# Designs tried in a protein design run: peptides against a protein of PDB entry 4ASU. Part 67

Target 1, 270 residues: chain A of PDB entry 4ASU
Amino acid sequence: ATLKDITRRLKSIKNIQKITKSMKMVAAAKYARAERELKPARVYGVGSLALYEKADIKTPEDKKKHLIIGVSSDRGLCGAIHSSVAKQMKSEAANLAAAGKEVKIIGVGDKIRSILHRTHSDQFLVTFKEVGRRPPTFGDASVIALELLNSGYEFDEGSIIFNRFRSVISYKTEEKPIFSLDTISSAESMSIYDDIDADVLRNYQEYSLANIIYYSLKESTTSEQSARMTAMDNASKNASEMIDKLTLTFNRTRQAVITKELIEIISGAA
Target 2, 83 residues: chain B of PDB entry 4ASU
Amino acid sequence: FTFASPTQVFFNSANVRQVDVPTQTGAFGILAAHVPTLQVLRPGLVVVHAEDGTTSKYFVSSGSVTVNADSSVQLLAEEAVTL

## One batch from the design tools (peptide; aimed at target 1 D140 V143, target 2 E78)

Design b2_p24_7_s3 (made by RFdiffusion4, then SolubleMPNN; from b2_p24_7, 9 letters changed)
Fold by OpenDDE base, seed 5:
Structure b2_p24_7_s3 (fold): chain B 270 residues (1-270), chain C 83 residues (1-83), chain A 24 residues (1-24)
Amino acid sequence: as target 1 above (270 residues)
Amino acid sequence: as target 2 above (83 residues)
Amino acid sequence: REEELERALEEFRERVAAAVEAAA
């Protein structure tokens, strides 16, 4: 490679390093905020899930309609955040299909659709875009919940798949159940709950769904920002190493050129 | 007893004496060993009676309240403020 | 710009991987 080529590469990598460093800082700021906001959101969301865990709602085997909600975002450069969710979605979809169930998919964030479009395009009901630019709000979750409930797809049971935040260096892809109003209403385990008005139960279910979605969004966002921060840090380090290598190559090449020129001058072969 | 909004936690698995909640069917008090029930919140006053005798008041918007068989309670409000 | 950056980063990763393999 000519000195010019090496210089061009050095410049390019240095620019990338600047960008990745900047993105790391942005991700760090967003992570700090997300982590703070996750604390109450987790209590809120886990509280909403408590009913389903305690009631041990079972869906009859003859019920075949299953909904998978994958939660991620529109933004890349966050390591395996999107692929982890997609992988679990694929696995769940395959398992359900093998069990003879009908599977439909909702993607929260455009990246899920991007990954699953080729293999699961026919199973997608809707994809929610514009996720990840701003911190998710309860309003956002309510919109998603409402659209799901109004989609016309009468699922019996569902799964929401998202990355649960563990620490700055760790997340885990998790699955939580969602149930239709009909499934909840017909569940034998719900008999211990006093006569619940149908309208009350419907409203309760709407809140529950919104709550769970909100929780999943907050977990996902925190995990994503942390992962992005790590990814950008790694990219910056890799760039630094490459810069060092190219700089050494540049120096060696320059020395060789100088030596060649000196030899030509001394030998009179010019 | 858990009482939270999406943005704030007021009680997290706390032991309380009584919680008064505003529901669509009317306000009711949740005592120890209350029968399991599900209710939807209406805008109104929540009163938490702690075991130590302290009383805390909150204004809540919409939401849900769950009383489970194990006497655990989840009060989840869309918005809540301390009064 | 994000897509371009992602592409650039992927290309960079590929180049780094190739360079590591070539050095190995």
Scores: peptide ipSAE 0.024, ipTM 0.823, DockQ to the pose 0.010
OpenDDE base, seeds 1, 2, 3, 4: peptide ipSAE 0.019, 0.005, 0.006, 0.020; ipTM 0.819, 0.807, 0.819, 0.820

Design b2_p24_7_s4 (made by RFdiffusion4, then SolubleMPNN; from b2_p24_7, 11 letters changed)
Fold by OpenDDE base, seed 2:
Structure b2_p24_7_s4 (fold): chain B 270 residues (1-270), chain C 83 residues (1-83), chain A 24 residues (1-24)
Amino acid sequence: as target 1 above (270 residues)
Amino acid sequence: as target 2 above (83 residues)
Amino acid sequence: REEERRRALEEFRRKVAEAVAAAA
C-alpha cells in the first residue's frame, strides 16, 4: 500500500470513529431516558400480566391459532438485539408448527421483517414501521393493540417476544403470553369472573394488550439503546486500534520510502 | 395493591385498607378479601385508604382494575394525577 | 409517512382477510 493509500484509509477510519463516538453519546442519552421511563412502565406492565399469571389460563389443545408478536425497532447498529428476537420467534414458530398450530406473525419494527421475510413471509400479517426514532408512548402501543384487535384476525393465544432489560451490559429475550377474548372468557380458571359483562371484558382486554405492548416496547427500547451504546463504544475502540496500527504502518512505509530513495541516490540508479 | 400509570407508580404491592374506583358500571369500594373482579375505569376519582388512616385522592382518565382471588389488586390507569 | 402507513394498513387488512378466508 502506498503512503497515499494508508493516509486515505486513516482518514476514513478517523471519520468512522467520530461517527461512532457521536452515536455512542446519542445512545447514552437515549438509554438514560429509556431506563428512567422503564421503571414505571415495568410496574405497569407486570401489573397487567398479573392476571394471566395468577389465573393460569390454559388454551385448549383443539385451539390452533397462535399469534407471535416480535418487538424490536427499525434501527440497526445495536448488536444482537434484532437477531435475538428473530431467533426466538423462529424457534417458537417451529415448535408451534410441530404441535399442529397455525402461526401468524406480527413484527413491531422493520428489522423483524428484514430478518424473517424470506422464510416466514406467508405467516406475516403486518409489520409496524417507524419504531425507534422516538421513545414509544402508550398511544403508540394503543394504536398497535387496536389495529390488531380490529383486524378481524382471530387467534386463540399468542406470545409477545421482546428483549427485557437487565443491565447496561445485559438483556434477555423473553416471551409473555397474549390471550384472545374468547380464550379468556372460556378459561375454567376465569369462571370466578363469569359475571363480568362481555363489553367490559372486551375493553379490559384492549387495555391489557396495549399495556403489554407498551411494556415490551419500553423494555426493548432500553435494551436497544444500551446495546447500541456498547456497540458504538466497541466500534470506537476498534477504530482506535486500527488507527494505531495504520499509523505504525505509515511510519514504517515512510521510512522504507526514504531508505529506498537514499539507496537510489547512492547507487546512481536515479 | 398496585396502582400505576404508564409513566408513574403510585402504589407498588402496598397494603391498603380500601380503594374506591370509578368504573363504567359504577363506583365501588375494594375492601380486603373482595371477590375477584375485572372492571374498566371511567374518568373519575380514585380514593385510596391506607392502613395508617391516610387518604389519597387521584384522578384517572381510563384503564382497568383487577381483583384477584389472592386479594391482590392491580389498578392500571392510562393517565392518573394526584389531587 | 401517512401514505406508507395507509399502505401498510391496507396490506394488513388484505392479509388478514386472506388468512380468514383460508381458515374458513
Scores: peptide ipSAE 0.074, ipTM 0.871, DockQ to the pose 0.053
OpenDDE base, seeds 1, 3, 4, 5: peptide ipSAE 0.017, 0.007, 0.009, 0.039; ipTM 0.836, 0.831, 0.833, 0.877; seed 5 fails the geometry check

Design b2_p24_8 (made by RFdiffusion4)
Pose (drawn by RFdiffusion4):
Structure b2_p24_8 (pose): chain A 181 residues (1-270 with 5 gaps), chain B 83 residues (1-83), chain P 24 residues (1-24)
Amino acid sequence: ATLKDITRRLKSIKNIQKITKSMKMVAAAKYARAERELKPARVYGVGLIIGVSSDRGLCGAIHSSVAIIGVGDKIRSILTFKEVGRRPPTFGDASVIALELSIIFNRFRSVISYKTEYSLANIIYYSLKESTTSEQSARMTAMDNASKNASEMIDKLTLTFNRTRQAVITKELIEIISGAA
Amino acid sequence: as target 2 above (83 residues)
Amino acid sequence: AAEERLEAAKRALEAAAEKLEAAA
């Protein structure tokens, strides 16, 4: 309730809002990279339960939608392939998955809407390239919604800070008048 | 005729005369009228004879060539670079 | 022939894994 507590809390939630907004544009830039590389990947990959995701969270209902194997550390987290999503998925990554050894992944449509031999590694590559395009655009919205929630939270606390600031001024003034009188 | 690597796409549904292709057993030159077959590649060159008579030379490390029941061929390699 | 194809696929996958390790 003290001004010091409110000033500390404002800076704390402002830090979160700046970071979440900073990841909205990052997911927007990385999604643009992912879609530019999805066009040649879609024309490349055309011709057992495999779950395709990533280690990196903060992407909304992507890991929860997909429901030994399992690519993406967050899919084993419910009940394996680790270290994906930090860097764009290469064909070599899809090759290692095929080397260690009917498929579930998120297909890219737009920014809002989604759906859940040598040839076998091409399907894994197709899923990896589709998944990261899906993971990034969903994260763009997830951090946009978080930036909105943190901003609403700052507005509520600013009103509290103005009430407390007024209450401190009047209290100090009363202590002066009374001390005089 | 479709020729693509994971990185870049060279031909998108040609419309081409013939394509020389490296295969595990020697080499195969795929004409416009070729039997339906499924083949796997080896380290070798790919020569693309364009419809206007010109030539295109690329290199292939590995992959697959697929010619369907119709006059359609899809050639895909892990890596294809020039030169 | 099927075995030879599998061996060729295996070798291609191993070569792709070696290239990934070198890139790492």

Design b2_p24_8_s1 (made by RFdiffusion4, then SolubleMPNN; from b2_p24_8, 16 letters changed)
Fold by OpenDDE base, seed 5:
Structure b2_p24_8_s1 (fold): chain B 270 residues (1-270), chain C 83 residues (1-83), chain A 24 residues (1-24)
Amino acid sequence: as target 1 above (270 residues)
Amino acid sequence: as target 2 above (83 residues)
Amino acid sequence: SEAARREAVRAMLEEQKRKLEEER
């Protein structure tokens, strides 16, 4: 490579490093906010799941319609965040299909669709786009919940799959159950609850679904921003190493050129 | 007793004497060993009576309340403010 | 768009990595 080629490459990598450093700082700021907002959201979301844990709602085996909601975002450069969710979605879909269940998929964030489009296109009901530009709000979750309830797909049971935040360096892809109104109303374990008005139960379930979606979005966002911060740090370090290697190559090449020129001067003066 | 909004936690697994909640079917008091029930909140006043005799008041918007067989309560409001 | 910029950065990094691996 000529000195000019090496210089051009160095300039390119230095520019990339500047961008990745900037993106790291942006991700760090978003992470700090997301972590703060996750604290109450977790209490709220776990509170919404408490009924299902305590009631131990079981779906009859003859019920075949299962919904998978994958929670992610539209934004890349966050390590394995999207692929982890997609991997678990694929595994769950395969297991359910092997059990003779009908599986439909909802993607929250365009990356889910991007990963699963080729293999699971026929199972997608809807994909929610424009996820991850702004912190998720309860309003956003309510819109998703409403769209799901109005989709016309009469699922019996479902799974919401998302990345739960553990620490700045750790997340875990988890699954939480979602139940249809009919499944909840017909569950034997719900008999201990007083006679609940059907309209009350419907409204309760709408809130429950929105609550769980909101919780999953907050966990996902925090995990994503942390993973992006780490990914951008790694990219910046890799760029630094490349710069160092190319700088050494540049110096060696420059010395060789100088040596050649000196030899030519010495040989021509003789 | 857990009382939270999406953005704020007021009580997290706390022991309380009584919670008065505004529901669509009417306001009711949740005491110890209340029967399991599910209710939907209407906009109104929540009053929490702590075991130490402290009374706290909150205004809530829409939401849900769950009373479980184990006497655990989840009060989940879309919006809530301290009064 | 911010998305397009991120994709471009990723593509550039992958291309630069590939070029370094080919030179090894």
Scores: peptide ipSAE 0.006, ipTM 0.820, DockQ to the pose 0.012
OpenDDE base, seeds 1, 2, 3, 4: peptide ipSAE 0.000, 0.000, 0.024, 0.000; ipTM 0.806, 0.815, 0.820, 0.809; seed 3 fails the geometry check

Design b2_p24_8_s2 (made by RFdiffusion4, then SolubleMPNN; from b2_p24_8, 15 letters changed)
Fold by OpenDDE base, seed 1:
Structure b2_p24_8_s2 (fold): chain B 270 residues (1-270), chain C 83 residues (1-83), chain A 24 residues (1-24)
Amino acid sequence: as target 1 above (270 residues)
Amino acid sequence: as target 2 above (83 residues)
Amino acid sequence: SLEELQKAVLETLKKQKEKLEAER
């Protein structure tokens, strides 16, 4: 490569490094906010799941309709955030199909659809777009819950798949159960709950669904921002290493050119 | 006893004497060893009676309350404010 | 790869620029 080529490449990589550093700072700011907002959201979300854990709700084997909700966003450059959710969705769908279940999919965020469209297009009920530009609100979760309930798909049970935040450097893809009103109403373990009116139970389930969706969105957002921050940091470091290597190459090439010119001068070969 | 909104936690696995909640079927008090139940909140006043005798008041918009067999209680309001 | 990252970053920046320009 000529000195000119090396210089051009150096300039390009330096510009990329500036961009990745800037993106890191933006991701860091969004992460800090997301982490603060996740604290109460986690208490709220875990509280909403307590019934299902304590009541040990089981779906009868003869019930075949299963809903998978994958939670992610529309935004890239965040490492394996989207692919991890998609991978678990694929695995779950395959396992359920092997068990003779009917599987339908809802995607929260366009990236899920982008990954799964070719292989699972027929299983998609709906995809929610414009996720990840702003922090998710309970209102957003309520809209998603309402759309799901109005979809006309009468599922028996389901799962919501999302990335749970562990730390700034770690997340884990997890699954939480969702149940239909009919499944909850028919569960033997629910018999201990006294005098539950059908309308009350319906309303309760609507809140429960909104609650778990909200929780999943908050976990997902925090995980995504932390992963993006890490990805941009890694990109900046990789760029730095490449700059160092190219700088060494430039210096060596320059020395070689100078040496050649000196030899030509000394030899009289002008 | 857990009492939270999406944005704020008021009680997290706390021990309380009594919680008065406004439900669509009427206001009722949750005491120790209350029978398991599920209710939906109506807009109104929540009163938490602590074991030390202190009373805290909150206004809630909507949400749910769960009393489990193990005497755990989850009060989840869409919006809640301290009064 | 660095090239993939470069492409992804450039595409993201392009989209952001286009959005910013559409909002003026």
Scores: peptide ipSAE 0.024, ipTM 0.829, DockQ to the pose 0.017
OpenDDE base, seeds 2, 3, 4, 5: peptide ipSAE 0.022, 0.019, 0.020, 0.020; ipTM 0.821, 0.839, 0.822, 0.839; seeds 2, 3, 4, 5 fail the geometry check

Design b2_p24_8_s3 (made by RFdiffusion4, then SolubleMPNN; from b2_p24_8, 13 letters changed)
Fold by OpenDDE base, seed 1:
Structure b2_p24_8_s3 (fold): chain B 270 residues (1-270), chain C 83 residues (1-83), chain A 24 residues (1-24)
Amino acid sequence: as target 1 above (270 residues)
Amino acid sequence: as target 2 above (83 residues)
Amino acid sequence: SEEARREAVLRALERQKERLEEER
């Protein structure tokens, strides 16, 4: 490569490094907010799941309809955030199909659809777009829950798959159960609960679904921002290494050119 | 006893004497060893009676309350404010 | 070319940065 070519490449990579550093800072700010908002959301969400854990609700084997909700966002440049969720969705869908279940999918965030559209298009009920631009609210979760309940798909049980935040450097893809009203009402373990009006139970289930969705969105958002920060940091480091290598190449090439010119001058061949 | 909204935690696995909740079927008090139940909240006042005799009041919009067989209680309000 | 690819990546990153900053 000529000195000119090396210089051009250096300039380009330096610009990339500058941009990725800036993006890291933006992601860091969003992460800090997301982490703060996750604290109460986690208590709230875990509280919402307590019934299902304690009641150990089971779906009868003869029930075949299963819903998978994958939670991510529309936004890229966040490492394996989306692919991790999609991978687990694929695995779960395959396992359920092998068990003779009917599987339908809901994608929260456009990236789920982008990854799964070719292989699972027929299983999609709906995809929610415009996720990740703003921090998720309980209102957003309620809208998703309502749309699901009004979709006309009468699932027996379901799974919500999302990235649970562990730390700034770690997340884990998790699955939590979703149960239909009929499944809850018919569960033997629910018999210990006092005489519950059917309307009360329906309303309770609506809140439960919204609560779980909200929780998943908050976990997902925090995980995504931390992963994006890490991805941008890694990109900046990679750029730095390339800059160092190219700088060495530039220096060597420059010396070679100078040496050649000196030889030509001394020899009179110039 | 856990009492939270999506944005704020008021009680997290705390021990309380009694919680009065506004439900669609009417207000009732949750005491120790209350029978398991599920209820939906209506807009109204929540009153938490601590073991030390202190009382805290909250206004809630809507939500749910769960009393489990293990005496754990989850009060989850869509919106809640301290009074 | 590799250079064209790098420039394309740079432009994509710039667009993403701008969008993320606007959403802040």
Scores: peptide ipSAE 0.146, ipTM 0.873, DockQ to the pose 0.014
OpenDDE base, seeds 2, 3, 4, 5: peptide ipSAE 0.013, 0.033, 0.031, 0.032; ipTM 0.806, 0.813, 0.829, 0.823; seed 4 fails the geometry check

Design b2_p24_8_s4 (made by RFdiffusion4, then SolubleMPNN; from b2_p24_8, 14 letters changed)
Fold by OpenDDE base, seed 1:
Structure b2_p24_8_s4 (fold): chain B 270 residues (1-270), chain C 83 residues (1-83), chain A 24 residues (1-24)
Amino acid sequence: as target 1 above (270 residues)
Amino acid sequence: as target 2 above (83 residues)
Amino acid sequence: DEEARRKAVEEMLRKQKEKLEAAR
């Protein structure tokens, strides 16, 4: 490579490094907000799941309709965030199909659809777009819950798949159960809960669904911003290493050119 | 006893003497070892009676209250404010 | 191989740049 070619590459990589550093700072600011907003959301979401964990609600084996909700976003450059959710969704869908269940899918965020469209297009009920531009609100979760309830798909049970935040450097893809009103009302373990009117149980279930969706969105957002921050940091470090290597190559090439020119002058071959 | 909204936690696995909640079927008091139940909240006043005799008041919007067999209580409100 | 590692990093950076430009 000529000195000119090396210089052009150096300039290009330095520009990439500036962009990745800037994106790291933006992701860091969004992460700090998301982590702060996740603290109460986690208590709230875990509180909403407490009934389902304690009542050990089981779906009868003869019930065949299963809903998978995959939670992610529209935004890239966040490492394995989207592919992790999609991988878990594929695994769950395959296991359920092998068990003779009917599987339908809801995608929260366009990236889920982008990954699964070719292989699972017929299983998609709906995809929610415009996820990840703004922090998710309880209103956003309520809209998703309402759309699900109004979809006309009478599932027996379901699963919501999302990335749970562990730390700034770690997330884990997890699944939480979703139950239909009929499944909750027919569960033997619910018999200990006295004086539950059908209307009360319906309202409770609808509210619980919105709560779980909200919780999953908050976990997903925090995980995504942390992963994006890490990805941009790694890109910036990789760019730095490349700049150092190219700078050494430039210096060596420059020395070789100077030495050649000096030899030509001394030899009189000019 | 856990009492939270989507944006704020008021109580997290705390021990309380009594919680008065506004439900669609009427206001009721949750005491220690209350029978398991599920209710939905109506807009109104929540009163938390702590073991030390202090009382805290909150206005809540819609939500739910769950009393489990293990005496754990989850009070979840869409919106809640301290009074 | 340092050259293989270098090419892999350059390709990764190129792909990231292209994604960044497409998002804008």
Scores: peptide ipSAE 0.020, ipTM 0.835, DockQ to the pose 0.012
OpenDDE base, seeds 2, 3, 4, 5: peptide ipSAE 0.000, 0.000, 0.005, 0.000; ipTM 0.819, 0.818, 0.824, 0.822; seeds 2, 3 fail the geometry check

## One batch from the design tools (peptide; aimed at target 2 S61)

Design b2_p25_1 (made by RFdiffusion4)
Pose (drawn by RFdiffusion4):
Structure b2_p25_1 (pose): chain A 181 residues (1-270 with 5 gaps), chain B 83 residues (1-83), chain P 25 residues (1-25)
Amino acid sequence: ATLKDITRRLKSIKNIQKITKSMKMVAAAKYARAERELKPARVYGVGLIIGVSSDRGLCGAIHSSVAIIGVGDKIRSILTFKEVGRRPPTFGDASVIALELSIIFNRFRSVISYKTEYSLANIIYYSLKESTTSEQSARMTAMDNASKNASEMIDKLTLTFNRTRQAVITKELIEIISGAA
Amino acid sequence: as target 2 above (83 residues)
Amino acid sequence: AALEAQKAAVKAALERAAAKAAAAA
């Protein structure tokens, strides 16, 4: 309730809001990279339960929608392939998955809407390239919603700060008048 | 005729005369009228004879060539670079 | 026999692609 506590809390939630907004544009830039590389990947990959995701969270209902194997560390987290989503998925990554060894992944539609031999590695590559395009755009919205929630929180606390600031001024003033009187 | 690597796409549904292709057993030149077959590739060159008579030369490390019941061919390699 | 040779060739190609991707990393 003290001004010091409110000033500390404002700076704390402003830091979160700046970071979440900073990841909205990052997910927007990485999604643009992912869609530019999805066009040649879709024309490449055309011709047992495999879950495709990533280690990197903060992407909304992507890991929860998909429901030994299992690519993406966050899919084993419910009940394996690790270190994906930090860098764009290469064909070599899809090859290692095929080397160690009917498929579930998120197909890219737009920014809002989604759906859940040598040829076998091409399906894994097709899922990896589709998945990260889906993972990034969903994260773009997840951090946009978080930036909205943190801003609403700042507005509520600013009103508290103005009430407390007024209450401190009047209290100091009363202590002066009474001390005089 | 479709020719693509994971990186870039060279031909998108040609519309081409013939394509020389490296296969595990020697080499195969796929004409417009060729039997339906499924083949796997080896380290070798790919020569694309364009419809206007011109030539295109690329290199292929590995992959697959697929010619369906119709006059359609899809050639895909892990890496294709020039030169 | 032909299928085994093709499988061996595919495996070697996948290992080569993985090695190139590991070197690039």

Design b2_p25_1_s1 (made by RFdiffusion4, then SolubleMPNN; from b2_p25_1, 16 letters changed; failed a check: too like the target's own chain)
Amino acid sequence: AAAEAAAEAIREALKRVAERERERR

Design b2_p25_1_s2 (made by RFdiffusion4, then SolubleMPNN; from b2_p25_1, 18 letters changed)
Fold by OpenDDE base, seed 1:
Structure b2_p25_1_s2 (fold): chain B 270 residues (1-270), chain C 83 residues (1-83), chain A 25 residues (1-25)
Amino acid sequence: as target 1 above (270 residues)
Amino acid sequence: as target 2 above (83 residues)
Amino acid sequence: EEEERREKAIRESLERVAEKERERR
C-alpha cells in the first residue's frame, strides 16, 4: 500500500470514530432519560400483570389461536437488541406450531419485520412502524392496543416478547402473557371475580393490554439505548486500534521509502 | 397497595387502611380483606387512608383497580395528580 | 430517509472495520 492509500484509510477511520463517538453521546443522553421514565413504568406495568400472575390463567388445550407481539424499534446499530427478540419469536412460533396452534405475529418496530419477513410473512398481521424516534407514550401503547383489539383476529392467548432492562450492560429478552377476554372470563381461577359486569371486564382488559404494551415499550427503549451506547463505544475502540495499526504501518512505509531513496542517491542510480 | 400512573408512582406495595375509589359502577371503599374484584375507574377522587390516620387525596382519570384474593390492590390510573 | 441512509452507511462502515479487524487476527 502506498503512503497515500494508508493516509486515505486513516482519514476514513478517523471520521468513523468521530461519528461513533457522537452517536455514543446521543445514546447516553437518551438512555439516561429512558431509565428515569422506566422506573414508574415498571411499577405500573408489573402492577397490570399482577392479576394474571395471581390468577394463574390457563388456556384450554382446545384453544388454538395464539398471538405473538414482538417489541423492538425501527433503529439499528444497537447490537443484538432486534435479533434477540426475533430469535425468541421464532422459537415460540415454532413451538406453538408444533403443538398444533395457529400463530399470528405482530411486530412493534420495523426491524422485526425486516428479520422475519422472509420466513414468517404469512403469519404477520401488522407491523407498527415509526417506533424509536421519540420516547414511547401511553397514547402510543393505547393506539397499538386498540388496533390489535379491532383487527378482527380473535386470539385465545398470546405472548408479548421484549427486552427487559437489567443494567447499563445487560438486558434479557422476556415473554409476558396476553389473554383474550373470553379466556379471562372462562378461567376457573377467575371464579372469585364472577360478580364482574361483562362490560367492566372488557374495559378492564383493554386497559390491561395497553398497560402491558406501554411497559414493554419502555423496557425495550431503555435496553436499546443502553445497547446502542455500548455498541458505539466498542466501535470507537475498534476504530482507535485500527488507527494505531495503520499509523505504525504508515511510519514503517515512510521509513522504507526514505531508505530506498538514500540507497538510490548513494548508488548514483538517479 | 400499589397506586401508579404510567409516569408516576404514588404507592408501591404499601400497607394502607382504606382506599376509596371512583368506579363506573359507583364509588366504593377498599378495606382490608375486601372480596376480590375488578373495576374500571371513572374520573374522580381517590382517597387513601393510611394506617397512621393520615389521608391523601388524588384526582384520577380513567384506569383500573384490582383487588386480589391475597388482599393486594393495584390502582392503575392513566393520569393521576395529588390534590 | 436521510437518517436511514446515514445509519446504513455507518453500519456498513462499522461492518467493514470489524471484518478488517478479524482478517488481521
Scores: peptide ipSAE 0.027, ipTM 0.848, DockQ to the pose 0.013
OpenDDE base, seeds 2, 3, 4, 5: peptide ipSAE 0.024, 0.024, 0.022, 0.024; ipTM 0.855, 0.850, 0.832, 0.853

